# Ledger of designs, part 36: peptides against a protein of PDB entry 2YKT

Target 1, 231 residues: chain A of PDB entry 2YKT
Amino acid sequence: SRSEEMHRLTENVYKTIMEQFNPSLRNFIAMGKNYEKALAGVTYAAKGYFDALVKMGELASESQGSKELGDVLFQMAEVHRQIQNQLEEMLKSFHNELLTQLEQKVELDSRYLSAALKKYQTEQRSKGDALDKCQAELKKLRKKSQGSKNPQKYSDKELQYIDAISNKQGELENYVSDGYKTALTEERRRFCFLVEKQCAVAKNSAAYHSKGKELLAQKLPLWQQACADPS

## One batch from the design tools (peptide; aimed at target 1 E196)

Design b2_p14_8_s4 (made by RFdiffusion4, then SolubleMPNN; from b2_p14_8, 5 letters changed)
Fold by OpenDDE base, seed 3:
Structure b2_p14_8_s4 (fold): chain B 231 residues (1-231), chain A 14 residues (1-14)
Amino acid sequence: as target 1 above (231 residues)
Amino acid sequence: SELEELLEELNKLL
């Protein structure tokens, strides 16, 4: 029947969220944590590299003929420090605004979905059983009427059961239809939440890239000219 | 209800 098919579709939506979406989201979070760790590793390694560059700048500053190149090397290290600070800010946002919130949500969601599905199933079954009972009673009444010498005696009762069945069928169809819409809304909400959180992280990532580009674009011409223009 | 409590907790994260 239409109601049975819609019921199966509704259960399948909940099943898809619990068995496919949520496990995939947990994996996404895990991959995000790995990515964050790798970027933190880059930060640490970069510090060592630019600290060594500062040491080269110190040596240039101590020389008689290369003092201005010392300042250039210091500027290169300082610009890198500023870019790195921007990266760290982006990583904090990535952790706090995306990963942590998704992790909290996905763990709680399993319990919520189980309860929501159980509530839906219980009410759907209750309405279905009530409908089946009325249909069974109508069938019994019709059998009794066929065996009776006065079938007209049961005509009013037959009409009452027909009306009750029609009403209960409509109620069941509406309930299951609303249940399906609710389930689809729950699924969409989860994807929308992911998209919105990813957008926030993307904005911070864009800010990191923009700041780096601006700082380097400002200084690079000066650095490139330093060897050609001795003081 | 348990469902309402869980929904409230989830909504705080949204």
Scores: peptide ipSAE 0.030, ipTM 0.747, DockQ to the pose 0.042
OpenDDE base, seeds 1, 2, 4, 5: peptide ipSAE 0.028, 0.027, 0.032, 0.029; ipTM 0.736, 0.735, 0.726, 0.737; seed 4 fails the geometry check

## One batch from the design tools (peptide; aimed at target 1 D109 R188)

Design b2_p15_3 (made by RFdiffusion4)
Pose (drawn by RFdiffusion4):
Structure b2_p15_3 (pose): chain A 225 residues (1-144, 151-231), chain P 15 residues (1-15)
Amino acid sequence: SRSEEMHRLTENVYKTIMEQFNPSLRNFIAMGKNYEKALAGVTYAAKGYFDALVKMGELASESQGSKELGDVLFQMAEVHRQIQNQLEEMLKSFHNELLTQLEQKVELDSRYLSAALKKYQTEQRSKGDALDKCQAELKKLRKKPQKYSDKELQYIDAISNKQGELENYVSDGYKTALTEERRRFCFLVEKQCAVAKNSAAYHSKGKELLAQKLPLWQQACADPS
Amino acid sequence: AEFEEDVEEYNKLFE
């Protein structure tokens, strides 16, 4: 009887994956694509900014008394080129290693989940029907206490076997369904962890490049007196 | 360990 409660829980897990998780995953993939389209806009504009900044650096390089300021502006643009390309690295860890892999999985999952739930429902119903029939045959013999005919005992053995088979099938079906759910959340967490490692390398690169160059830049227009 | 195993089995499932 708790078996029937477990049978409904299992159907509910498959329904939750197909109707809640995968659609939300489709939405997450769409947000990720918008995010990358936007990140491309920033990388492009950062280019225009830094070229405009190099132009100022060329002007200071050709003047009397401000040449070193020209060098400072060159170095600022250079630091940004090095930071940006550590960012383009985190960006591709986003496209090839996250969005593409998620899209590939979710595409195949519709058929896989529809088929797995269906196979489970058919197998569980077939085992339930066979058990009910064996029990009906036994009730017929028994109707027309510590005594049992040979045939009654054979039915009792068969009912016991089929009931054990049905309960194991529902028990294993539930464990499998929870595992299908966990595997999809685990893959999502893994793909995010990978993008996060590249965000750590990007931010670490920026801290050190700036920690190296920033004091010299702040010194360039200090009072020499 | 369990997490890595689930991720590996998930990848093998769609191979």

Design b2_p15_3_s1 (made by RFdiffusion4, then SolubleMPNN; from b2_p15_3, 9 letters changed)
Fold by OpenDDE base, seed 4:
Order: structure tokens, then C-alpha cells, then sequence
Structure b2_p15_3_s1 (fold): chain B 231 residues (1-231), chain A 15 residues (1-15)
């Protein structure tokens, strides 16, 4: 029946979220944490490299013939520091605005969806059983009427059952239809949340890359000329 | 915003 088909579709949406979406989201979060750790590792390793560059700048500043190159090396290290600060801000946002929020949400969602599906199933079954009972009672009444010498005695009751069946059928169909719409909305909401959080990360990432490009574009020409200029 | 500018540039390049 139409209602049975729509019921199956509704259950499948909930099952897809619980069995496919949520596990995939947990994996996404895990991969995100791994990515965050790697980027943090890059930042740490870069700090060591540029700290060593500063030491080279100090040596240049102490020399008689390369003093001005010391300032260049210090500027290189300073620009790096500024770029890394932007990366750290991006990573902070990545952690707080994406990973943490998704982790909290997915943990709560497993329990929520299970309860929501169970509630829907219980109510759907209740309405279905009530309809089936009414149909069975009508069938029994019709059998009694066929065997009776006075079938007209049962006519009013028969009409009452027919009306009840019609009403219950309509209620069941509406309930299942609304259930399906609700399930689809729940699914869409989860994807939208992911997209919105990823957009925030993307904006912060863009800011990091833009700032780095600007800083390097400003200074690089000066650094490139440093060795050509006589002391 | 700077981000919006980048998005627009990307869309123009890869539309």
C-alpha cells in the first residue's frame, strides 16, 4: 500500500543517518583530528627552523661585512612568525568551530535518532493496528449479516465501521507522510550543519593564505636585492 | 570580503 511504502522510506532515512551518515561523520572527525595534529606538527617544526635562521641572523649582525644581511634574516623570521600566527588562528577555529561541535553533535545524535525512530515506529504501529482491528470487526459484522434473517439490523453499524476505517486510514497516511517529511528534514539539517561549519573553516583558511601571500609579496623584493647591494 | 572575492575568482575560472 501507499502508506506501507512511505513507512519503509521513512525508516530507511533514519537508518541511513544512523548507519551511514553518523559513522562517516565520526570518521570525518577522526581524520580532521589527524589533520590538525599534522598541521600543529608543521608549525612546531617550522619554529625550530626559523629559530635557527635567527641565529644565523645574529651571526651576520656581528660580522663586519654582512651586518645588513642580519636584518634581512630577522625580517624573514618575523614574517614567518606572523604567518604562523595566522595558521594558529585557523587551527583554533578548525578545532573549536568544526571538530568540537561536530563531535558533540554526533554523540548526542545517536541517542536522539534512535529514540525518534522508535517513537515513530510505535505510533505508526499503533495506528496501523487500530485500523486493522476496525477492518477485522467490519469483516466479522458482514459475516453475521450474511447469515442473518434480518440483515438490515446491522446496516447502521456497518456504516459506522466504514466511516471509522476511512478516518483511520486517512490519519495513518497523514502521519506517515509527515513522518517522511520530518525524516528528510532531519537528514538535510545534518548536511547543512556540516556545510556551514566547513564554510567557517574555509573562510579562516582563506584569511591565513591571503595574509601570508601579502606579507611575502611585500618583503620578498627587498630580500632578493639584499645580496646585490654593496655594504 | 576577501573570501568572497576569492570565491568569485574561482567561479569565473572554473564555471
Amino acid sequence: as target 1 above (231 residues)
Amino acid sequence: SEFEKLVKEYEEKYK
Scores: peptide ipSAE 0.016, ipTM 0.430, DockQ to the pose 0.028
OpenDDE base, seeds 1, 2, 3, 5: peptide ipSAE 0.000, 0.000, 0.000, 0.016; ipTM 0.335, 0.336, 0.321, 0.413

Design b2_p15_3_s2 (made by RFdiffusion4, then SolubleMPNN; from b2_p15_3, 10 letters changed)
Fold by OpenDDE base, seed 5:
Structure b2_p15_3_s2 (fold): chain B 231 residues (1-231), chain A 15 residues (1-15)
Amino acid sequence: as target 1 above (231 residues)
Amino acid sequence: SEFEKLVKELEEKYK
């Protein structure tokens, strides 16, 4: 029946979230942690490189003919430090605002969805069983009436069962329909949350890139001129 | 919303 089909669809939505979405989300979180770790590694390695650049700047500053180039090298290292600070801020946000929050949600979600599905199934079954019982009673009544010398005796009761069946059928259909809508909404909510959190990360990433671009655009022309026009 | 429209369409399809 149409109600049975919609019931199956509803159950499949819940199952898809629990068996496909949530495990995939856990994997996504794990991959995010790996990515964070790699970026932290880049940060550390970069620090070593630019600390070494500072050392070269110190040597230039001690020279007789290259003193001004020492300042250039120091500026290069300082700009890197500022860019690195922006990256670290982005990473903190990535961890705290995306990974941690997703992890907290996914750990609780399986239990929640299982309970929600079970509740839906229980109520759906209850309504279905009540309908089936009423239909069975009507069938029994009709058989009894057909064998009776006075069928009119059962007419009122037959009408009552017909009405009850109609009402119960409608209630079941509405319940299943609402259940399906709810399930789809639950699924969409989870995807939307992921998208929104990823958007926040993207904004932070954009800020990091913009700051880096700004700092380098400001200084690079000066650095390029340093060797051509000694001061 | 487009989502609500989709839900309605699906309900009608499987009605």
Scores: peptide ipSAE 0.018, ipTM 0.489, DockQ to the pose 0.046
OpenDDE base, seeds 1, 2, 3, 4: peptide ipSAE 0.016, 0.017, 0.016, 0.014; ipTM 0.515, 0.507, 0.346, 0.554

Design b2_p15_3_s3 (made by RFdiffusion4, then SolubleMPNN; from b2_p15_3, 9 letters changed)
Fold by OpenDDE base, seed 1:
Structure b2_p15_3_s3 (fold): chain B 231 residues (1-231), chain A 15 residues (1-15)
Amino acid sequence: as target 1 above (231 residues)
Amino acid sequence: SEDKKLVEEYEKKYS
């Protein structure tokens, strides 16, 4: 029946969230933590590289013919330090605004969805059983009427069962239809939350890249000219 | 039921 098909679709939405979406989201969080760790490793490695660049700047400053190049090398190291500070701010936002919030939601969601599905199934079954009971009683009444010498005695009761069946069928169909819409809304809400959190990450990443571009664009022409005019 | 309470708690937290 239409109601049975819609019921199967509703259960399949909940099943897809619990068995496909939530495990995939847990994996996404794990991959995010790995990515965060790798970026933290980049920050640490960059510190060592630019500390070594500062040492080269110190040697230039101690020279007789290359003193001004020492200042250039120090400026290069300082700009990269500022870029790394911006990366650390982005990583903090990535951790706090994406990973932590997703981790909190996915853990509670498994329990919630199980309870929500069970609530829907219980009510759907209750309405279905009530309909089946009315249909069975109508069938029994019709059998009695066919064997009776006075079939008209059962006519009013037959009409009452027909009306009750029609009303219960309509109620079941509406309940299952609303259940399906609710399930689809629950699925959409989870994807929307992921998209919104990823948009925040993208915004923070754009700020990091913009700051780096700005700082380098400001200084690079000066650094490129430093070797052309020896003091 | 316990299931009903869990649904209500989640709805309150994530609404």
Scores: peptide ipSAE 0.225, ipTM 0.842, DockQ to the pose 0.068
OpenDDE base, seeds 2, 3, 4, 5: peptide ipSAE 0.131, 0.046, 0.085, 0.098; ipTM 0.802, 0.720, 0.752, 0.778

Design b2_p15_3_s4 (made by RFdiffusion4, then SolubleMPNN; from b2_p15_3, 11 letters changed)
Fold by OpenDDE base, seed 1:
Structure b2_p15_3_s4 (fold): chain B 231 residues (1-231), chain A 15 residues (1-15)
Amino acid sequence: as target 1 above (231 residues)
Amino acid sequence: SEFKKLVKELEEKYS
């Protein structure tokens, strides 16, 4: 029947969230943690590189003919330090606003969805069984009426069962329809949550890139001129 | 919305 087909579709939505979406989201979180760790590693490695650049700046400052280039090298290292601080702020946001919040949601979701599906199935079955019972009783009544010497005796009861079947059929169809809408809304809500958290990450990433661009654009012309104009 | 239209179309097809 149409209601049975829609019931199967509803169950399949819950099944897809539980068996496809949630495992994929757990993997996404794991890959995010790996990415965070790698970026933290970049921060540490960059510190070593620019500390070595500062050492070259110290040597220039001690020279007779290259003292001003020492200041340039120190400025290069300082700009990098400021860019790196912005990266650390972005990473903190990435961890706290994306990864932690997704972990909290996905761990609670398995229990929630299982309970929601079970509730839907129980109520759907209850309504279906009640409908089947009325249909079976009507069929029995009609068999008795056909074999009776007085079929009119059963006419009023037949009309009552027909009315009950119509009402229960409509109730079941409406319940399954609403169940399907609810399931699709639950699925959409989960994708929307992911999109919103990724928007926050994108905003923080844009701030990091903007800060780096601004600092380098300000200083680079000065650094380029330093070698052309010895003082 | 496109979502509401989709839900309505699916209800008409499968209910």
Scores: peptide ipSAE 0.031, ipTM 0.599, DockQ to the pose 0.045
OpenDDE base, seeds 2, 3, 4, 5: peptide ipSAE 0.024, 0.025, 0.026, 0.014; ipTM 0.591, 0.597, 0.562, 0.488; seed 5 fails the geometry check

Design b2_p15_4 (made by RFdiffusion4)
Pose (drawn by RFdiffusion4):
Structure b2_p15_4 (pose): chain A 225 residues (1-144, 151-231), chain P 15 residues (1-15)
Amino acid sequence: SRSEEMHRLTENVYKTIMEQFNPSLRNFIAMGKNYEKALAGVTYAAKGYFDALVKMGELASESQGSKELGDVLFQMAEVHRQIQNQLEEMLKSFHNELLTQLEQKVELDSRYLSAALKKYQTEQRSKGDALDKCQAELKKLRKKPQKYSDKELQYIDAISNKQGELENYVSDGYKTALTEERRRFCFLVEKQCAVAKNSAAYHSKGKELLAQKLPLWQQACADPS
Amino acid sequence: ELTEYIEEEASKWPS
């Protein structure tokens, strides 16, 4: 009987994956694409900014008394080129290693989940029907206490076998369904962890490049007196 | 240990 409760829980897990998780994953993929389109806009504009800044640096390089300011502006643009390309690295860890792999999985999962739930429902129903029939045949013999005919005993053995088979099937089906759900959340967490490692390398690169150059920049227009 | 567990379970997602 708890078996029937477990049977409904299992159907519910497959339904939750197909109707809640995968659609939300389709939405997450769409947001990720928008995010990358937006990140491309920033990388492009950062280019225009830094070229405009190099132009100022060229002007200061050609003047009397401000040449070193020209060097400072060149170095600012250079630091940004090095930071940006550590960002473009985190960006491709986003496209090839996250969005593409998620899209590939979710594409095949519709057919896989529809087929797995269906196979489970058919197998569970077939085992339930065979058990009910064996039990009906036994009830017929028994109707027309510590005594059992040879045939009654054979039915009792068969019912015991089929009931054990049905309960194991439902028990294993539930464990499998929870595992399918966990595998999909684990893959998502793993893809995010990988993009996160590259975000750490990007931010670490920025901290050190700036920690190196920033004091010299702050000194360039200090009072020499 | 938890990261390895997550990677192992994630790798088993059917294709």

Design b2_p15_4_s1 (made by RFdiffusion4, then SolubleMPNN; from b2_p15_4, 10 letters changed)
Fold by OpenDDE base, seed 1:
Structure b2_p15_4_s1 (fold): chain B 231 residues (1-231), chain A 15 residues (1-15)
Amino acid sequence: as target 1 above (231 residues)
Amino acid sequence: SEREEIKKLASQVPL
């Protein structure tokens, strides 16, 4: 029936969230933690590289003919330090606003969805069983009427069962239809939450890239000229 | 009730 088909669709939405979306989201969180760790590793490695650049600047400052280049090398190291600090701020946001919140949510969601599906199934079955009972009683009544010398005695009761079946069928169809809309809304909310959190990460990443570009664009012309003008 | 448990769980999952 149409109601049975829509019931199967409703159950499939809940199953898709529990069996496909939630496991995939757990994997996404794990991959995010790995990416965070790698970026933290980049920050640490960058510190060692720019500390070594500062040491080259110290040697230039101690020289007789290259003192001004010492200041250039120090400025290069300082600009990169500021870029790395901005990356660390972005990583902190990535951890606290995306990964932690998704991890907490996906863990609680499994229990919520299981309970929501069970409630829907219980109520759907209850309405289905009540419909089946009325249909069975109508069938019994019709069999009694066909064997009776006075079929008209059962006519009013037959009409009452027909009306009850029609009403219960309508109630079941409406309940399953609303259940399907609810399930699709639950699925959509989960995807929307992921998109919204990822938009926040993208905004923070854009700020990091803009700040780095600005700092380098300000200083790079000065650094490029430093070797052309021996003082 | 199962309904109360669902409501409690729903309140704990800030969507």
Scores: peptide ipSAE 0.019, ipTM 0.644, DockQ to the pose 0.093
OpenDDE base, seeds 2, 3, 4, 5: peptide ipSAE 0.021, 0.013, 0.019, 0.019; ipTM 0.653, 0.501, 0.631, 0.645; seeds 2, 4 fail the geometry check

Design b2_p15_4_s2 (made by RFdiffusion4, then SolubleMPNN; from b2_p15_4, 8 letters changed)
Fold by OpenDDE base, seed 5:
Structure b2_p15_4_s2 (fold): chain B 231 residues (1-231), chain A 15 residues (1-15)
Amino acid sequence: as target 1 above (231 residues)
Amino acid sequence: SELEEIRELASKVPQ
């Protein structure tokens, strides 16, 4: 029946979220943590490299003929520090605004969806059982009427059962239909949340790249000319 | 209900 088909579709939506979406989201979070760790590692390694560059700048500053190049090397290291600071801020946001929030939601969501599905199933079954009962009673009534010398005695009651069946069938169909819409909305909400959080990540990433581009664009021409200038 | 309690808890998660 139409109601049975829609019921199956509704259950499948919940099952898809619980069995496919949520596990995939947990994996996504895990991969995000790995990515964060790797980027933190890059930042740490970069610090060592540019600290060493500063040391070279110190040596230049102590020389008689290369003092100005010391300042250039210091500027290079400083610009890198600023870029890395921006990256660290991005990583903090990545952790706090994406990973942590997703982790909190996915842990709660399993219980929520289980309860929601159970509620839907219970109410759907209740309505279905009520319908089946009315149908069974109508069948019994018709059998009694066929065996009676006065079938007209049962005519009004038969009409009442027919009306009740019609009403209960309509109610069941509406309930299942609404349930399906609700389930689809729940699914969409989860994807939308992920998209929104990824948009935040994208904005933070853009800020990081913009700052780096700005700083380097400003200083690079100066650095490129440093060796051409007479001492 | 359990569902209502869970919804309440979920509402406390930053959106």
Scores: peptide ipSAE 0.025, ipTM 0.551, DockQ to the pose 0.121
OpenDDE base, seeds 1, 2, 3, 4: peptide ipSAE 0.022, 0.022, 0.000, 0.020; ipTM 0.555, 0.534, 0.325, 0.543

Design b2_p15_4_s3 (made by RFdiffusion4, then SolubleMPNN; from b2_p15_4, 9 letters changed; failed a check: too like the target's own chain)
Amino acid sequence: SSMQEIKELASKLPL

Design b2_p15_4_s4 (made by RFdiffusion4, then SolubleMPNN; from b2_p15_4, 10 letters changed)
Fold by OpenDDE base, seed 2:
Formats: sequence, structure tokens, C-alpha cells
Structure b2_p15_4_s4 (fold): chain B 231 residues (1-231), chain A 15 residues (1-15)
Amino acid sequence: as target 1 above (231 residues)
Amino acid sequence: SEREEIRKLASELPL
């Protein structure tokens, strides 16, 4: 029936969230943590590299013929420091605004969805059982009427059961339909939340990339000229 | 009740 089909669809939405979406989201979080760790590793390694660059700048500054190149090397290291600071801010956002929040939600969601599905199933079954009962009573009444010398005695009661069946059928259909809409809304909210959190990360990432580009664009021409114009 | 449980859980998981 239409109601049975809609019921199956409703249950399938909940099952898809619980069995596909949530596990996939956990994997996404895990991959995010792995990515974060790798970027933190880059950060650490970069520090060592640019600290070594500073040392080269110190040596240049101590020389008689290359003093100005010391300043260039220091500037290179300083620009890196600023870029690195921006990266660290991005990573903090990535952790706090995406990973942590997704992790918190996905851990709570299993219980929520289980309860929501259970409630839906319980009420759906209750309405179904009530409908079945009325149908069964109508069938019994009709059997009695067919065996009676006065079938008209049961006519009013038959009409009452027909009306009750119609009403209960309508209630069941409406409930299942609303249940399906609710389930789809639950699914959509989860995707929307993911998108919104990813947008926040994207904004912070854009800021990192922009700052780095600006700093390098400002200084690179000066650094490129340093060897051609000794002072 | 199941409704109360859902309400509680929903409050913990604002989506």
C-alpha cells in the first residue's frame, strides 16, 4: 500500500543516516585529524628550516661584503613566521570549528536517531494495529449480518466501522507522510551542518592563503634585487 | 517517555 511504501522509505532514511552517513562522517573526522597532524608536522619542520635560514642571515650580517644580504635572509624568515602564524590560526579553526563540533554531534546522534526512529515505529504500529482492529471488527459484523434474519439491524454499526476505518487510514497515511518529511529534514540538517562548518574552515583557509600571497608579493621583488645592488 | 527522551537528546544535538 501507499502507507506501507512510505513507511519503508521513512525507515530507510533513518537507516541511511545511522548506517551510512554517521559512519562516513566519523571517517571524515578521522581523515581530518590525520590531515591536521600532517600540517602540524609541516609546521614543526618549517620552523627548523627557517631557524637555520636565520643562522645564515647572522653569518651574512657578520661578513664585510654581504651585510645587507643578512637583512634579506632575516626578512625571508620573518615572512615565513607570519605565514606560519596564519597557518596555525587556520589549524585551530579547523580543529575547533569543524572536527570537534562534528565529533560531538556524531557521538550524540546515534542515540537521538535511535529514539526518533523508535518513536516513529511505535506510533506507526499503534495506528496500524488500530486500523487492523477496526477492519477485523467490520469483517465480523458483516458475517453476523449475512447470517441474520434482520441485516438492517447492523447497518448503522457497519457505517460506523467504515467511517472509523476511513479515518484511521487517513491518520495513518498522514502520520507516515509527516514521518517521512521529518526524516528527510533530519538528513538535510546534518548535511547543512557539515556544509556550514566546512564553510567556516574555508574562510579561514582563504585568509591564510591571502596573507601568505600578500606578504610574499610585497617582499619578493626586494629580495630578488638584493644581489644585484650591493651596498 | 520516548518523546521526553527525544526532546532531551534534541536539546543536546541542535541541528
Scores: peptide ipSAE 0.034, ipTM 0.734, DockQ to the pose 0.117
OpenDDE base, seeds 1, 3, 4, 5: peptide ipSAE 0.033, 0.033, 0.030, 0.030; ipTM 0.725, 0.725, 0.701, 0.706

Design b2_p15_5 (made by RFdiffusion4)
Pose (drawn by RFdiffusion4):
Structure b2_p15_5 (pose): chain A 225 residues (1-144, 151-231), chain P 15 residues (1-15)
Amino acid sequence: SRSEEMHRLTENVYKTIMEQFNPSLRNFIAMGKNYEKALAGVTYAAKGYFDALVKMGELASESQGSKELGDVLFQMAEVHRQIQNQLEEMLKSFHNELLTQLEQKVELDSRYLSAALKKYQTEQRSKGDALDKCQAELKKLRKKPQKYSDKELQYIDAISNKQGELENYVSDGYKTALTEERRRFCFLVEKQCAVAKNSAAYHSKGKELLAQKLPLWQQACADPS
Amino acid sequence: SAAEVDPYADVDPDS
């Protein structure tokens, strides 16, 4: 009887994956694509900014008394080219290693989940029907206490076997369904961890490039007196 | 069957 409760829980897990998780995953993929389109806009504009800044650096390089300021502005643009390309690296860890792999999985999953739930429902129903029939045949023999005919005993053995088979099937079906759910959350967490490692390398690169160059830049227009 | 191939079969749920 708790078997029937477990049977409904299992159907519910497959329904939750197909109707909640995968659609939300479709939405997450769409947000990710918008995010990358936006990140491309920033990388591009950062280019225009830094070229405008190099133009100022060229002007200071050709002047009397401000040449070193020209060097400072060149170095600022250079630091930003180095930071940016550590960012473009985190960006491709986003496209090829996250969005593409998620889209590939979710595409095949619709058929896989529809087929797995259906196969489970058919197998569970077939085992239930065979058990009910064996029990009906036995009830017929028994109707027309510590005594059992040869045939009654054979039915009792068969009912015991089929009941054990049905309960194991429902028990294993539930464990499998929870595992399908956990695998999909684990893959999502893994893809996010990978993008996160590259965000750490990007931010670490920025801290050290700036920690190196920033004091010299702050000194360039200090009072020499 | 191709419809029974699990795309997440290589993913460890205990990871």

Design b2_p15_5_s1 (made by RFdiffusion4, then SolubleMPNN; from b2_p15_5, 6 letters changed)
Fold by OpenDDE base, seed 2:
Structure b2_p15_5_s1 (fold): chain B 231 residues (1-231), chain A 15 residues (1-15)
Amino acid sequence: as target 1 above (231 residues)
Amino acid sequence: SEDLIDPYADVDPNA
């Protein structure tokens, strides 16, 4: 029936969230944590590299013939420091605004969805059983009427059961329809949240890339000319 | 039934 099909669809939405979306989201979070860790590793390694570059700048500054190149090397290291600071800010946002929040939600969601599905199933079954009972009573009444010398005795009760069946059928259909809409809304909210948080991360990532681009664009021409202009 | 808080209750699906 239409109601049975809609019921199946409703259950499938909840099951898809529970069995596909949430496990995939957990994997997404795990991959994000791995990515964060790798970037933190890059940060640490880069610090060592540019600290060593500063040392080279110190040596240049102490030299008689390459003193001005010391300043260039220091500027290179300083630009890196500024870019690195921006990366760290991006990573903090990535952790706090995406990973942590998704982790909190996905942890709570399993219990919530299980309860929501159970509630829906219980009420759907209750309405279905009530309908079935009413249909069964009508069938019994009709059998009695067919065997009776006075079928009119049962006419009023037959009408009452017909009306009750119609009402219960309508209630069941409405409940299942609303349940399906609710389930789809639940699914959509989960994707919307993911998109929103990913947008926040993207904004912070853009700031990192912009800062790096600006700093390098400003300084690189000066650095490229440094060897051609001895002091 | 146990009343559980929807972790996505604050999310507007139409935003």
Scores: peptide ipSAE 0.377, ipTM 0.863, DockQ to the pose 0.712
OpenDDE base, seeds 1, 3, 4, 5: peptide ipSAE 0.369, 0.373, 0.371, 0.375; ipTM 0.860, 0.861, 0.862, 0.861

Design b2_p15_5_s2 (made by RFdiffusion4, then SolubleMPNN; from b2_p15_5, 4 letters changed)
Fold by OpenDDE base, seed 2:
Parts: C-alpha cells; sequence; structure tokens
Structure b2_p15_5_s2 (fold): chain B 231 residues (1-231), chain A 15 residues (1-15)
C-alpha cells in the first residue's frame, strides 16, 4: 500500500542517518583530528627551522660585511612567526568550532535518533493495528449479515465501520507522510550543520592564507634585492 | 521517557 511504502521510506531515512551518516561523521571527525595533529607537527618543526634562521641572522649581524643581511634574515623569521601564529589561531578554531561541536552532536544523536525512530514505529504500529482491527470487525459483521434473515439489522453498524476504516486509513497515511517529512528534515538539518561549520573553517582558512600572502608580498621584493646592495 | 534533546534542534534546515 501507499502507507506501507511511505513507512519503509521513513524507516530507511532514519537507518541511513544512523548507519551511514553518523559513522561517516565519526570518521570525518577522526580524520580532522589527524589533520590537526599533522599541522601542529608542522608548526613545531617550522619553529625549529626559523629559530635556526634567526641564528644565521645573528651571525650576519656580527659580521663586518653582511650586517644588513642579518636584518633580512630576522625579517624572514618574523614574517614566518606571524604566519605561524595565524595558523595556530586557525587550528584552534578548527578544533573548537568544528571538531568539538560535531563530536558532541554525533555522540548525542545516536540516542536521539533511536528514540525518535522507536516513537515513530510504535505510533505507526498502533494506528495500523487499530485499522486492521476495524477491517476485521467489518469482515465479521458482513459474514453475520449474509447469514442473517434480517440483513438490515447490521446496516448502521456496517456504515459505522466503513467510516471508522476510512478515518483510520486517512490518519495512518497522514501520520506516515508527516513522519517521512520529519525524517527528511532530520537528515537535512545534519548536513546543514556540517556545511555551516565547514563554512566557518573556510573563513578561518581564508584569513590564514590572506595574512601569509599579504606579509610575503610586502617583504619578498626587499629580500630579493638585499644581496645587490653590499653595504 | 525523558525527551532526549535533539542535538540539531537549533539548525535551520532551510538556511
Amino acid sequence: as target 1 above (231 residues)
Amino acid sequence: SADLVDPYADVDPNA
């Protein structure tokens, strides 16, 4: 029946969220944590490299013929420090605004969806059973009427059962239809949240890239000319 | 049954 098909569709949406979306989201969070850790590792390694560059700048500054190149090397290290600080801010945002919030939601969602599906199934079954009961009683009444010497005695009751069946069928169809719309809304809300949080990450990433581009664009021409003008 | 909090209640699906 139309109601049975819609019921199966509704259950499949909940099952898809529970069995596909949420496990995939957990994996996404895990991959995000791995990515964060790798970037933190890059940050640490970069610090050592640019600290060593500062040491080279100190040696240049102590030289008689390369003092100005010391300032260039210090500027290179400082620009990197500023870029790195922006990366660390982006990583904090990535952790706090995306990973933590997704982790909280996915952990709560398993219990919520299980309860929501169970509630839907219980009410759907209750309405279905009530319909089946009315249909069975109508069938019994019709059998009694066919065997009776006075079939008109059962006419009013037959009409009452027909009306009750029609009403219960309509209620079941509406309930299942609304259940399907609700399930699709639940799925959409989960994807919308993911997209929204990824937009926040993208904004923070753009800020990191813009800061790096700006700082390097300002300084790189000066650094490229530094060797041409021996002091 | 304690109504489990919808973790996505504040998310607009039409946004």
Scores: peptide ipSAE 0.375, ipTM 0.858, DockQ to the pose 0.744
OpenDDE base, seeds 1, 3, 4, 5: peptide ipSAE 0.373, 0.375, 0.374, 0.375; ipTM 0.855, 0.856, 0.856, 0.855

